# Designs tried in a protein design run: peptides against a protein of PDB entry 4KTY. Part 104

Target 1, 266 residues: chain A of PDB entry 4KTY
Amino acid sequence: YVLNDIGVIFYGEVNDIKTRSWSYGQFEDGILDTCLYVMDRAQMDLSGRGNPIKVSRVGSAMVNAKDDEGVLVGSWDNIYAYGVPPSAWTGSVDILLEYRSSENPVRYGQCWVFAGVFNTFLRCLGIPARIVTNYFSAHDNDANLQMDIFLEEDGNVNSKLTKDSVWNYHCWNEAWMTRPDLPVGFGGWQAVDSTPQENSDGMYRCGPASVQAIKHGHVCFQFDAPFVFAEVNSDLIYITAKKDGTHVVENVDATHIGKLIVTKQI

## One batch from the design tools (peptide; made by RFdiffusion4, then SolubleMPNN)

Design b2_p18_1_s3 (from b2_p18_1, 9 letters changed)
Fold by OpenDDE base, seed 5:
Structure b2_p18_1_s3 (fold): chain B 266 residues (1-266), chain A 18 residues (1-18)
Amino acid sequence: as target 1 above (266 residues)
Amino acid sequence: MLPYKLDLQEILKKFKES
């Protein structure tokens, strides 16, 4: 999980799983220096750089450009005129070296690009890491652990009221570390996500969230466990918005989100 | 393939049919 220089990222549909190669290049010239530079830009104290909890959290913030002039600018509107289309990237090295050289955010990325670069960052700093792909990945934007889908009285989805969304797939990372800040048993794999999705205590970042904690429903454990839990296990709540302003729950689908979570072994 | 947001209307339809 640290020495593997080339990996595979899963994507596509749950019933049509696809793979793409990704070169992490954590050992290539300039990459370690760039990772250190990233932490410098984050103004991370030297004492914290040996703590994988702090490093992974800072990394989740800095791999995206939001808030802190981090590495990658996301684009989800099919407009890539001022950079490289996300699909054109084949690895982390060019992105990281461009960031180091230009000292400006690199355009553009989407989830698997963020995950790829973040994976390089983690592995480069000696943190075992892997990319995880979640099919039917929920995005809870109001931290209530539900996918709130609002319906008109005629049964059609009200897109204006419905802010939560479900992606066909989403990629993030898992990093291996001890969690002395959590109860015994919640170390090991920790979910971290550098794709800018939600604000976490002032910055677009996510994790580390204990996979074991999430698996057992312990969403109270830092960091961002509720959000990650929702991505993989939230219920779809279909709510009819009545003309009188009342909301009525019409349906609950507890089996749709997180139908498949895939990661490569080694 | 780029990720995309699923059509929630279709998801609901499939749910009702199940």
Scores: peptide ipSAE 0.645, ipTM 0.948, DockQ to the pose 0.894
Fold by OpenDDE base, seed 2:
Structure b2_p18_1_s3 (fold): chain B 266 residues (1-266), chain A 18 residues (1-18)
Amino acid sequence: as target 1 above (266 residues)
Amino acid sequence: MLPYKLDLQEILKKFKES
């Protein structure tokens, strides 16, 4: 998880799983220096740089450009005129070196690119890390642990009222660390996500969230456990918005979110 | 393949048919 500099990222559909190669290059020249530079840009105190909890949380924020002029600018509009299309990247090295050289965010990334770069960052700093792909990945935008899908009275989805969404797949990272800030048993793999999805206490970041905590429904454990839980476990709540303004729950689907979570064991 | 947001209407249809 630390020594392997080439990996495989899963993507596609749950019934048609695909893989893409990704070069992490954590041992390449300039990469460690770049990772240190990233922490410098984050104005991270030296005392915290030895703490994987703080490092992974800072990395989650800094791998995306939001808030802090971090490494990667995301683009989901199929417009890449001012940079490199996300699909053109084959590894982390070029991205990180460009960031270090230009001292400006690199364009463009999507979830697997964010995850790839974040994986390099973590591994470079000695934190065991892997990329995880979640199929039918929910995006809960109001932290209520469910996907609220609003319907018109005719049964059609009301896209204006429906703010939550479901991705066919989403990639994030798991980092291995002890969690002395949590009860015994909730160390180990921690979910961290650098793809900007939701604001977490003032910044677009996510994690570290204990995988064991998520698995056992302990969403009160820091950090961002409710969001990660919703990505993999949320129910789809179909709500009809009546003309009188009342809401009626018509259907509850507990079977569609988080159908498959895949990671390559190294 | 780029990730994409699923059609929630289709998901609902599949759910009702299951």
Scores: peptide ipSAE 0.641, ipTM 0.948, DockQ to the pose 0.873
Fold by OpenDDE base, seed 4:
Structure b2_p18_1_s3 (fold): chain B 266 residues (1-266), chain A 18 residues (1-18)
Amino acid sequence: as target 1 above (266 residues)
Amino acid sequence: MLPYKLDLQEILKKFKES
């Protein structure tokens, strides 16, 4: 999880799982220096750089360009005029070296690119890390642990009112660490996500969230456990918005989100 | 293959058919 510099990332559909190779290149020249530079740009105190909790949280923020001029600019509008299309990247090295050289965010990334670069960052700094892919990944935008899908009275989805979304797949990272800040038993794999999805206490970042805690429904633990929980386990709540302004829950689907979570055992 | 947001209408349709 630290020494392997080549990996695979799962993507596609749950019924048509695909893999893509990704070169992490954590041992290539300049990469460690770039990772240190990233932490410098984050103005991270030296004392915290040995703490995987702090490092992973900072990395989560800094691998995306939002808030802090971090590494990667995300683009989801299929317009990549001022950079490289996300699909063109094959590894982390070129991205990180470009960032270090230009000292400006690199364009462009999407979830697997963010995850790939973040994986390199973590591994460079001695943190065991892996990429995970969640199929039918929910994006809860109001932190209520459920997917609110609003319907017109005719039964059609009201896209204007519906802010939550479900992705066919989403990639993030798990980092291995002890969690002395959490109760016993919630160390080990921690979910961290550098894809800018939601604001977490002032910055677009996510985690570390205890995988064990989430698996057991404990969402009260730092960091961002509710969001990660929703990604993998939220119910779909179909709500009819009546013309009189009232909302009526018509259906609940508790089986749709997080159908498959895949990671390569390395 | 880029990730994409699923069509919630289709999801609902499948749900009702199940």
Scores: peptide ipSAE 0.637, ipTM 0.947, DockQ to the pose 0.888
Fold by OpenDDE base, seed 3:
Structure b2_p18_1_s3 (fold): chain B 266 residues (1-266), chain A 18 residues (1-18)
Amino acid sequence: as target 1 above (266 residues)
Amino acid sequence: MLPYKLDLQEILKKFKES
């Protein structure tokens, strides 16, 4: 089996799907060494480096700079001072080599950049991986498996009370592995995400979460299954916040989130 | 094209029109 070192990342709108090329470069000089360096920086025990569950979880933490001075600094303010705009990257190699050379987080990334670098990391370490794009991707920030959208009495969204958000698209990774820590049937593709979104047991990381488990509504399995489930299947709950402090559910949209999940076969 | 957070008001509007 030969892993592709060049891939395609889907983005854009659900009704106007676009693709961008991404060079993973997992076989390029210095890349494997950098991936090992990343695990060194994470202070990962040698005994765990052969375990794809541990490796993918560590990778999800270390590909982002939060908490541990990992690889990429995210930026979503469209300024990108003192670094490279996320859209300027065309592959993982320059990012990883810069990280190894400077030993400082590289600026800047967004979801597809995180996913691209993470894909390289996983593939370098022998873990089959692919990038997944989820259109209408929910970000549940209070771990209740739903998108709480608060409305004023006039019907306008209350942005102050509304903390959850929906992205037009979001990219993360799926990594192939057995899950002996889960019931039979929940191995295979596991969702992992290095884009810093929510804290998971003390670090900005996500996964591995069994794709099969999530598809069947099992959110009780480690790791971060509720969050991933919410990204792809949460209901939009429109709640009117009354002046007296009471909340009334006005609308429930169960069809908006996760309208399309796209990945290229590897 | 950068990802962006959707306008929840517009989403609600579309929902009501569906």
Scores: peptide ipSAE 0.642, ipTM 0.948, DockQ to the pose 0.888

Design b2_p18_1_s4 (from b2_p18_1, 10 letters changed)
Fold by OpenDDE base, seed 5:
Structure b2_p18_1_s4 (fold): chain B 266 residues (1-266), chain A 18 residues (1-18)
Amino acid sequence: as target 1 above (266 residues)
Amino acid sequence: MLAEKLDLQKIKEEFKNK
């Protein structure tokens, strides 16, 4: 999980799974120096750079450009006039070297680009890491662990009231580490995500969240376990918003979110 | 293939028809 410099990222649809190659290039010239530069830009104390918990959390913030002029600017509106289309990237090296040279965020990325660059960052720093793809990935934006779909009285979706969303697929990372800050048994794989989705204690970052904790429903453990849990296990809650302002739960679908989670085995 | 948000109306209709 540290030595492989090329990988495969899963994407597409659950019934039409696709793969793309991605060159991580963690051993290429200038890449380790760039990762150190990223931590310098984050103003990370030297004492924290040996702690994979702190490093992965800082990395999740700095691989995206939000808040701190980090590495990548996301674009999901098919407008790439001031940079490179997300699909044009083939690996992390060009992105990281451009960031180091220009000292400005690189345009543009989507989830697999963020995950690819973040994977390089983690592996460069000796943290075992892999990319995970979740099909039917929920985005809970109010931290209630539900995918709330608001309906008009006629049964049609109210897009104005419905703030939560479902992605066809989403990619993030898992990093291997001990968690002395958690109870025994919750070390190992930790979910971390550099795609800017939600604010976490003041900035766009996510994790590390214990995969074992999430698997057993322990969403109270730091960091961002409720959000990651919701991505893979949210129930779809269909809520009718009545004209009188009351809300009525009409239906619950507990099988739609996180139908398939895929990661490359080594 | 780009990541995209799914049409919730379609999801709702599929659920209703199950």
Scores: peptide ipSAE 0.642, ipTM 0.946, DockQ to the pose 0.915
Fold by OpenDDE base, seed 4:
Structure b2_p18_1_s4 (fold): chain B 266 residues (1-266), chain A 18 residues (1-18)
Amino acid sequence: as target 1 above (266 residues)
Amino acid sequence: MLAEKLDLQKIKEEFKNK
């Protein structure tokens, strides 16, 4: 998980799973220096740089450009006029070296690009890490652990009543570490996500969230466990918005979100 | 293939057609 410099990222649809190669290049010249530079830009104290909890959380924030002029600018609107289309990237090295050279965020990324760069960052700093792909990945925007779908009285979806959404697929990272800040048993793989999705205590970052905790429904532990839980386990809640302003739950689908979670074991 | 947010209307329709 640390030594592999080339990986496979899963994407596509649950019924048409696809793979792409990604070069992490954590051992290539300048990459370690760039990772240190990233932590410098984050103004991370030297004392914290040996703590994988702090490092992964900082990395989660800094791999995206939001808030802190971090590494990557996301684009999901098919507009790439001032950079490289997300699909054109084949690895982390060019992105990280460009960031180090320009000292400006690199354009553009989507989830697998964020995950790829973040994986390099983690591995470069000696943190075992892997990329995870979740198909039908929910984005719970209001922290209620549900994926709300609002319907008009005629049955059509009203997309204006919630910011909740579902990705066809989403990629994030799992990092291996002990969690002395959590109860015994919640160490090991921790979900961390550098794709800017939700604000976490003032910054677009996510994790580390204990995979074991999430797996057992424990969402009360830091960091961002409710959000990660919702990504993989939220129910689709179909809510009819009545003309009188009342909301009625019409249906619940507990099987749609997180149909498949895939990661490479090597 | 780009990551994209799914059309919830389609999801709803698929649900009803199960």
Scores: peptide ipSAE 0.645, ipTM 0.948, DockQ to the pose 0.905
Fold by OpenDDE base, seed 2:
Structure b2_p18_1_s4 (fold): chain B 266 residues (1-266), chain A 18 residues (1-18)
Amino acid sequence: as target 1 above (266 residues)
Amino acid sequence: MLAEKLDLQKIKEEFKNK
């Protein structure tokens, strides 16, 4: 988890799983220095840099450019005129070295690019980390643990009212650490996500969320457990918005979200 | 393959056709 400098990232469709190679390059010249620079840009206190909880949370924020001029600018609109298309990246090294050299956010990334760079960051700092791919990954925007799909009375989706969404696939990271801030048994793998999806206490960041806590429904445990839980376990709730302003639940689909979660162990 | 938001209308239709 720390020593492997080349990995495989899963993507595509649940019925047509694809893989891409990714060079993490955590041992390459300048990469560790860049990771330290990232923490410097975050103005992270030295006392916190030895704490994987704080480091992973800061990394989650800083690998994306939002809020803090972090490493990567995301783009999902198929327009990459002012940078490199997300699909053109093959590893973390070029991205991190460009960031260190230019001292400006690098364009552009999507989830696997964010996850790849974040994986390098974690591994450089001695935190065991892996990339996770979730197929049919929900984006719950209000942390109600549901994927709410609002319908017009005619049955068509009301895109204006529907704020939640579903990714065909989404990649994030799991980092291995103890969680002395949580009850016994909730250490180990922690979900962390640097793709900017939701604001978490003032910043676009996510985690660390205890995988064990999520598996056992303890969504009250810090950090961002409700969001991560919803990504993998939320039901699709079809809600008809009536003309009188009332909402009626028409259907529930508990089988659509999180059909497959994949990670490479080694 | 790029990551993308799915068409919820299609998802809804598929659910009804199950």
Scores: peptide ipSAE 0.649, ipTM 0.948, DockQ to the pose 0.905
Fold by OpenDDE base, seed 3:
Structure b2_p18_1_s4 (fold): chain B 266 residues (1-266), chain A 18 residues (1-18)
Amino acid sequence: as target 1 above (266 residues)
Amino acid sequence: MLAEKLDLQKIKEEFKNK
């Protein structure tokens, strides 16, 4: 999980799983320097750079361009006029080297690109890391651990009221570390995500969240466990918005979100 | 294949058809 510089990222649909090759290139010339540069841009103290908890959290913030002129600009509107289409990238090296040379965010990425670059960052800094793909990945926008779908009285989705969303698939990272800040047993794999989705205490970042804690329903542990939990385990709550402004829960679907989570074993 | 937000209307219809 540290030495392998070529990987496979899963994407597509739950019933048609696809793979794409990704070159992490953590040993390529200039990549370590760039990772250090990223931490420099984040103004990360030297004392924290040996702490995988701090490093992974900073990395989750800095791999995206939001807030801090980090590495990648996301684009999901199929308009890539001022950069490279997300699908054109084949690895992390070109992205990181461009960032280092230009000192400006690189355009453009989507979740697997963010995850690929973040994986390089983590591995380059000696943190075991892997990419995971979640099919039917929820985006809980209001931190209530639910995927709230508001309906008009006619049954149609009320897009104005519905703030939560579901990705067909979403990629993020798991980083291996001890968690002395958590109770015993919640070390190991930690979910971290550099795709800008939600603000976490002032900036777009996510994790590290204990995978073990999340698996056991413990969402009270730092960082961003509720959000990660919701990504993989949210119930779809269908709520009818009445004309008088009242809300009525019509249905609950507990089987839709997080149908499949895939990661490469070797 | 790009990552995309799913059409919630379709999701709702699929739910009804279960």
Scores: peptide ipSAE 0.641, ipTM 0.946, DockQ to the pose 0.904

Design b2_p18_2_s1 (from b2_p18_2, 9 letters changed)
Fold by OpenDDE base, seed 2:
Structure b2_p18_2_s1 (fold): chain B 266 residues (1-266), chain A 18 residues (1-18)
Amino acid sequence: as target 1 above (266 residues)
Amino acid sequence: TPQHVLDLQQILDEHKAK
């Protein structure tokens, strides 16, 4: 996980799984220095730089440009006029070196680009890391562990009221570390996500969330376990918003979210 | 292919069709 500098990222649709090669380049010249520079830009205390919990959380924030002028600007509108289309990137090296040189956020990324760069960052700093792809990945906006789909009285989706969304696929990272801040047994793989999705205590960041904790429903464990849990295990809740302001649950679908979670085991 | 948000109306329609 630390030594492999070329990886495979899964993407596409659950019924049409695709793979793309990604060069992490964690051993390339200037990349480690850039990772240290990223932590410097984050104003990370030196005492925390040896702690994978703090490092992964800072990395989660800094790989995206939001809040802190971090590495990558996300774009999902299919308009990339002022940068490089997300699909044009083939690895982390060019992105990180551009960031170090320009000292400005690099345009543009989507989830696999964020995950690729974040994977390089983690590996450079000696943290075992891998990319995970979740198909039908939920984005819970109100931290209620549900995908709330609001319906008009006519039965159609009310897009104005519906704040939650579902990605066709989403990529994030898992980082291997001990969790002395959690009960025994919740170390190991930790979900971390640098794609800017939700605000976590003032910054667009996510994790580290214990994969074991999430699997066992311990969403109270830091960090951002409810959000990660929702990404993979949300029920679709169809809610009719009536004119009188009442909400009626019409249906629940527990089978749609998190249909497939794929990672390359190296 | 780029990452994209799914059309919830389509998901709903598929759910109703089951």
Scores: peptide ipSAE 0.572, ipTM 0.934, DockQ to the pose 0.901
Fold by OpenDDE base, seed 3:
Structure b2_p18_2_s1 (fold): chain B 266 residues (1-266), chain A 18 residues (1-18)
Amino acid sequence: as target 1 above (266 residues)
Amino acid sequence: TPQHVLDLQQILDEHKAK
């Protein structure tokens, strides 16, 4: 999980799983220097740089350009006129070296690009890391642990009221570390995500969230466990918005989100 | 395949069909 410099990222659809190779290149010239530069740009104190909890949290913030002119600018509108289309990237090295050289955010990324670069960052700094792909990945934007789908009185989706969304797939990272700040048993793999999705205490970042805690329904532990839990386990709540302003829950689907979570084991 | 947001109306229709 640290020594492998080439990986496979899962993407596509749950019924048509696809793989793409990704070169992490954590041992390539200039990459370690760039990772240190990223932490410098984050103004991370030296004392924290040996703590994988702090490093992974800072990394989740800095791999995206939001808030702090971090590494990657995301784009999902199929307009990539001022950079490289996300699908054109084959690895982390070119992205990180461009960032180091230009000292400006690199365009453009989507989830697997963010995850690929973040994986390089973590591995480069000696943190075991892997990429995880979740199919039917929920984005809960109001932290209520559910996907609220608002319906018109005619039964169709009200897109104006519906703020939550579902990705066809989403990639994030798991980083291996001890969690002395959590109860015993919640160390090991921690979910961290650099794709800018939701604000976490003032920054677009996510994690580290204990995978074990989430699997056992414990979302009360830092960091961002409710958000990660919602990504993989949100119920779809169908709510009819009445003309009088009242809301009525019409249906609940607990089977749609997080149908498949895939990661390469080797 | 790019990452994209799913059409919730389609999800709803599929749900109703089950």
Scores: peptide ipSAE 0.558, ipTM 0.932, DockQ to the pose 0.912
Fold by OpenDDE base, seed 4:
Structure b2_p18_2_s1 (fold): chain B 266 residues (1-266), chain A 18 residues (1-18)
Amino acid sequence: as target 1 above (266 residues)
Amino acid sequence: TPQHVLDLQQILDEHKAK
């Protein structure tokens, strides 16, 4: 989880699972220096740089360009005119070295690119890390732990009534660390996500969230456990929005989100 | 393939078809 410099990232559809190779390159020249530079740009105190909780949280913020001129600019609209299409990246090295050289965010990334770069960052700093792919990954935008699907009275979807969405797949990272800030048993793998999805206490960042806590439905623990929980376990709630303004729950599907979570073992 | 947001109408249609 630290020594492997090449990995496999799962992507595609749940019924058409695909894999791509990703070169993490954590041992390549300039990469560690760039990771330190990232922490410098984040104005991270030296005392915190040895704490994987703080480091992973800072990393989740800094690997995306939002808020802090971090490493990667995301693009999901198929407009890549001023950079590299997300699919063209094959590893973290070029991205990180470009960031270090230009001192400006690199364009462009999607979830696996964010996850790839973040994985390099974590591994460079001695934090065991892996990439996780979740198929049918929910984005709970209003923090209600459910995926709301609003229907018109005619039965068609009204996409304007919620900002909730479902990704065909989403990649994030799990980082191995102790969690002395949490109750006993919630150390180990922690979900961290650098893809800019939701604001977390003022910044686009996510985690570390205890995987064990989430698996057992404990969403009260820092950081961002409700969001991560929703990504993997949101119920689809079909709601008819009536003309009179009332909402009627028509159906609930508890099996659709998080159909498959895949990670490569070393 | 790129990451993309699923069409909720398709999700609904699939749900109804089950």
Scores: peptide ipSAE 0.570, ipTM 0.935, DockQ to the pose 0.882
Fold by OpenDDE base, seed 5:
Structure b2_p18_2_s1 (fold): chain B 266 residues (1-266), chain A 18 residues (1-18)
Amino acid sequence: as target 1 above (266 residues)
Amino acid sequence: TPQHVLDLQQILDEHKAK
């Protein structure tokens, strides 16, 4: 998980799973320096740089450009006019070296690009890390652990009221570390996500969230466990918004989100 | 293929068809 500099990322559709090669290049010239530079840009104290909890949390913030002029600018509009299309990237090295050279965010990334660069960052700093792909990945934006789908009275989706969304797939990272800040048993793999999805205590970042805690429904543990839990286990709640302003739950689907979660075993 | 947000209407229609 630390030594492998080439990986495979799963993407596509749940019924048409695809793979792409990604070069992490954590041992390439200038990459470690760039990772240190990223932490410098984050104004991370030297004392914290040896703590994988702090490092992974800072990394989740800094791999995206939001808030802090971090590494990657996300784009999902299929235009990509002022940079490189996300699909054109084949690895982390060019992105990180461009960031180091230009000292400006690199355009553009989507989830697998964020995850790829973040994986390099983690591995470069000696944190075992892997990429996880979740198909039908929910984006709960109001932290209620539900995927709320609002319906018009005619039964069609009300897109204006529906703020939550579902990705066809989403990639994030798991980082291996002890969690002395959590009860015993919640160390090991921690979910961390650098794709800018939600604000976490003032910045677009996510994790580390204990995978074991999430697996057992313990969403009260730091960091961002409710959000990660929702990504993989949200119920679809179909809600009719009536003209009088009342909401009526019409149906619940507990089987749609997180249909398949894939990660490389080695 | 790029990452994209799913069409919730399609999801709804599929749900109704079950």
Scores: peptide ipSAE 0.571, ipTM 0.934, DockQ to the pose 0.901

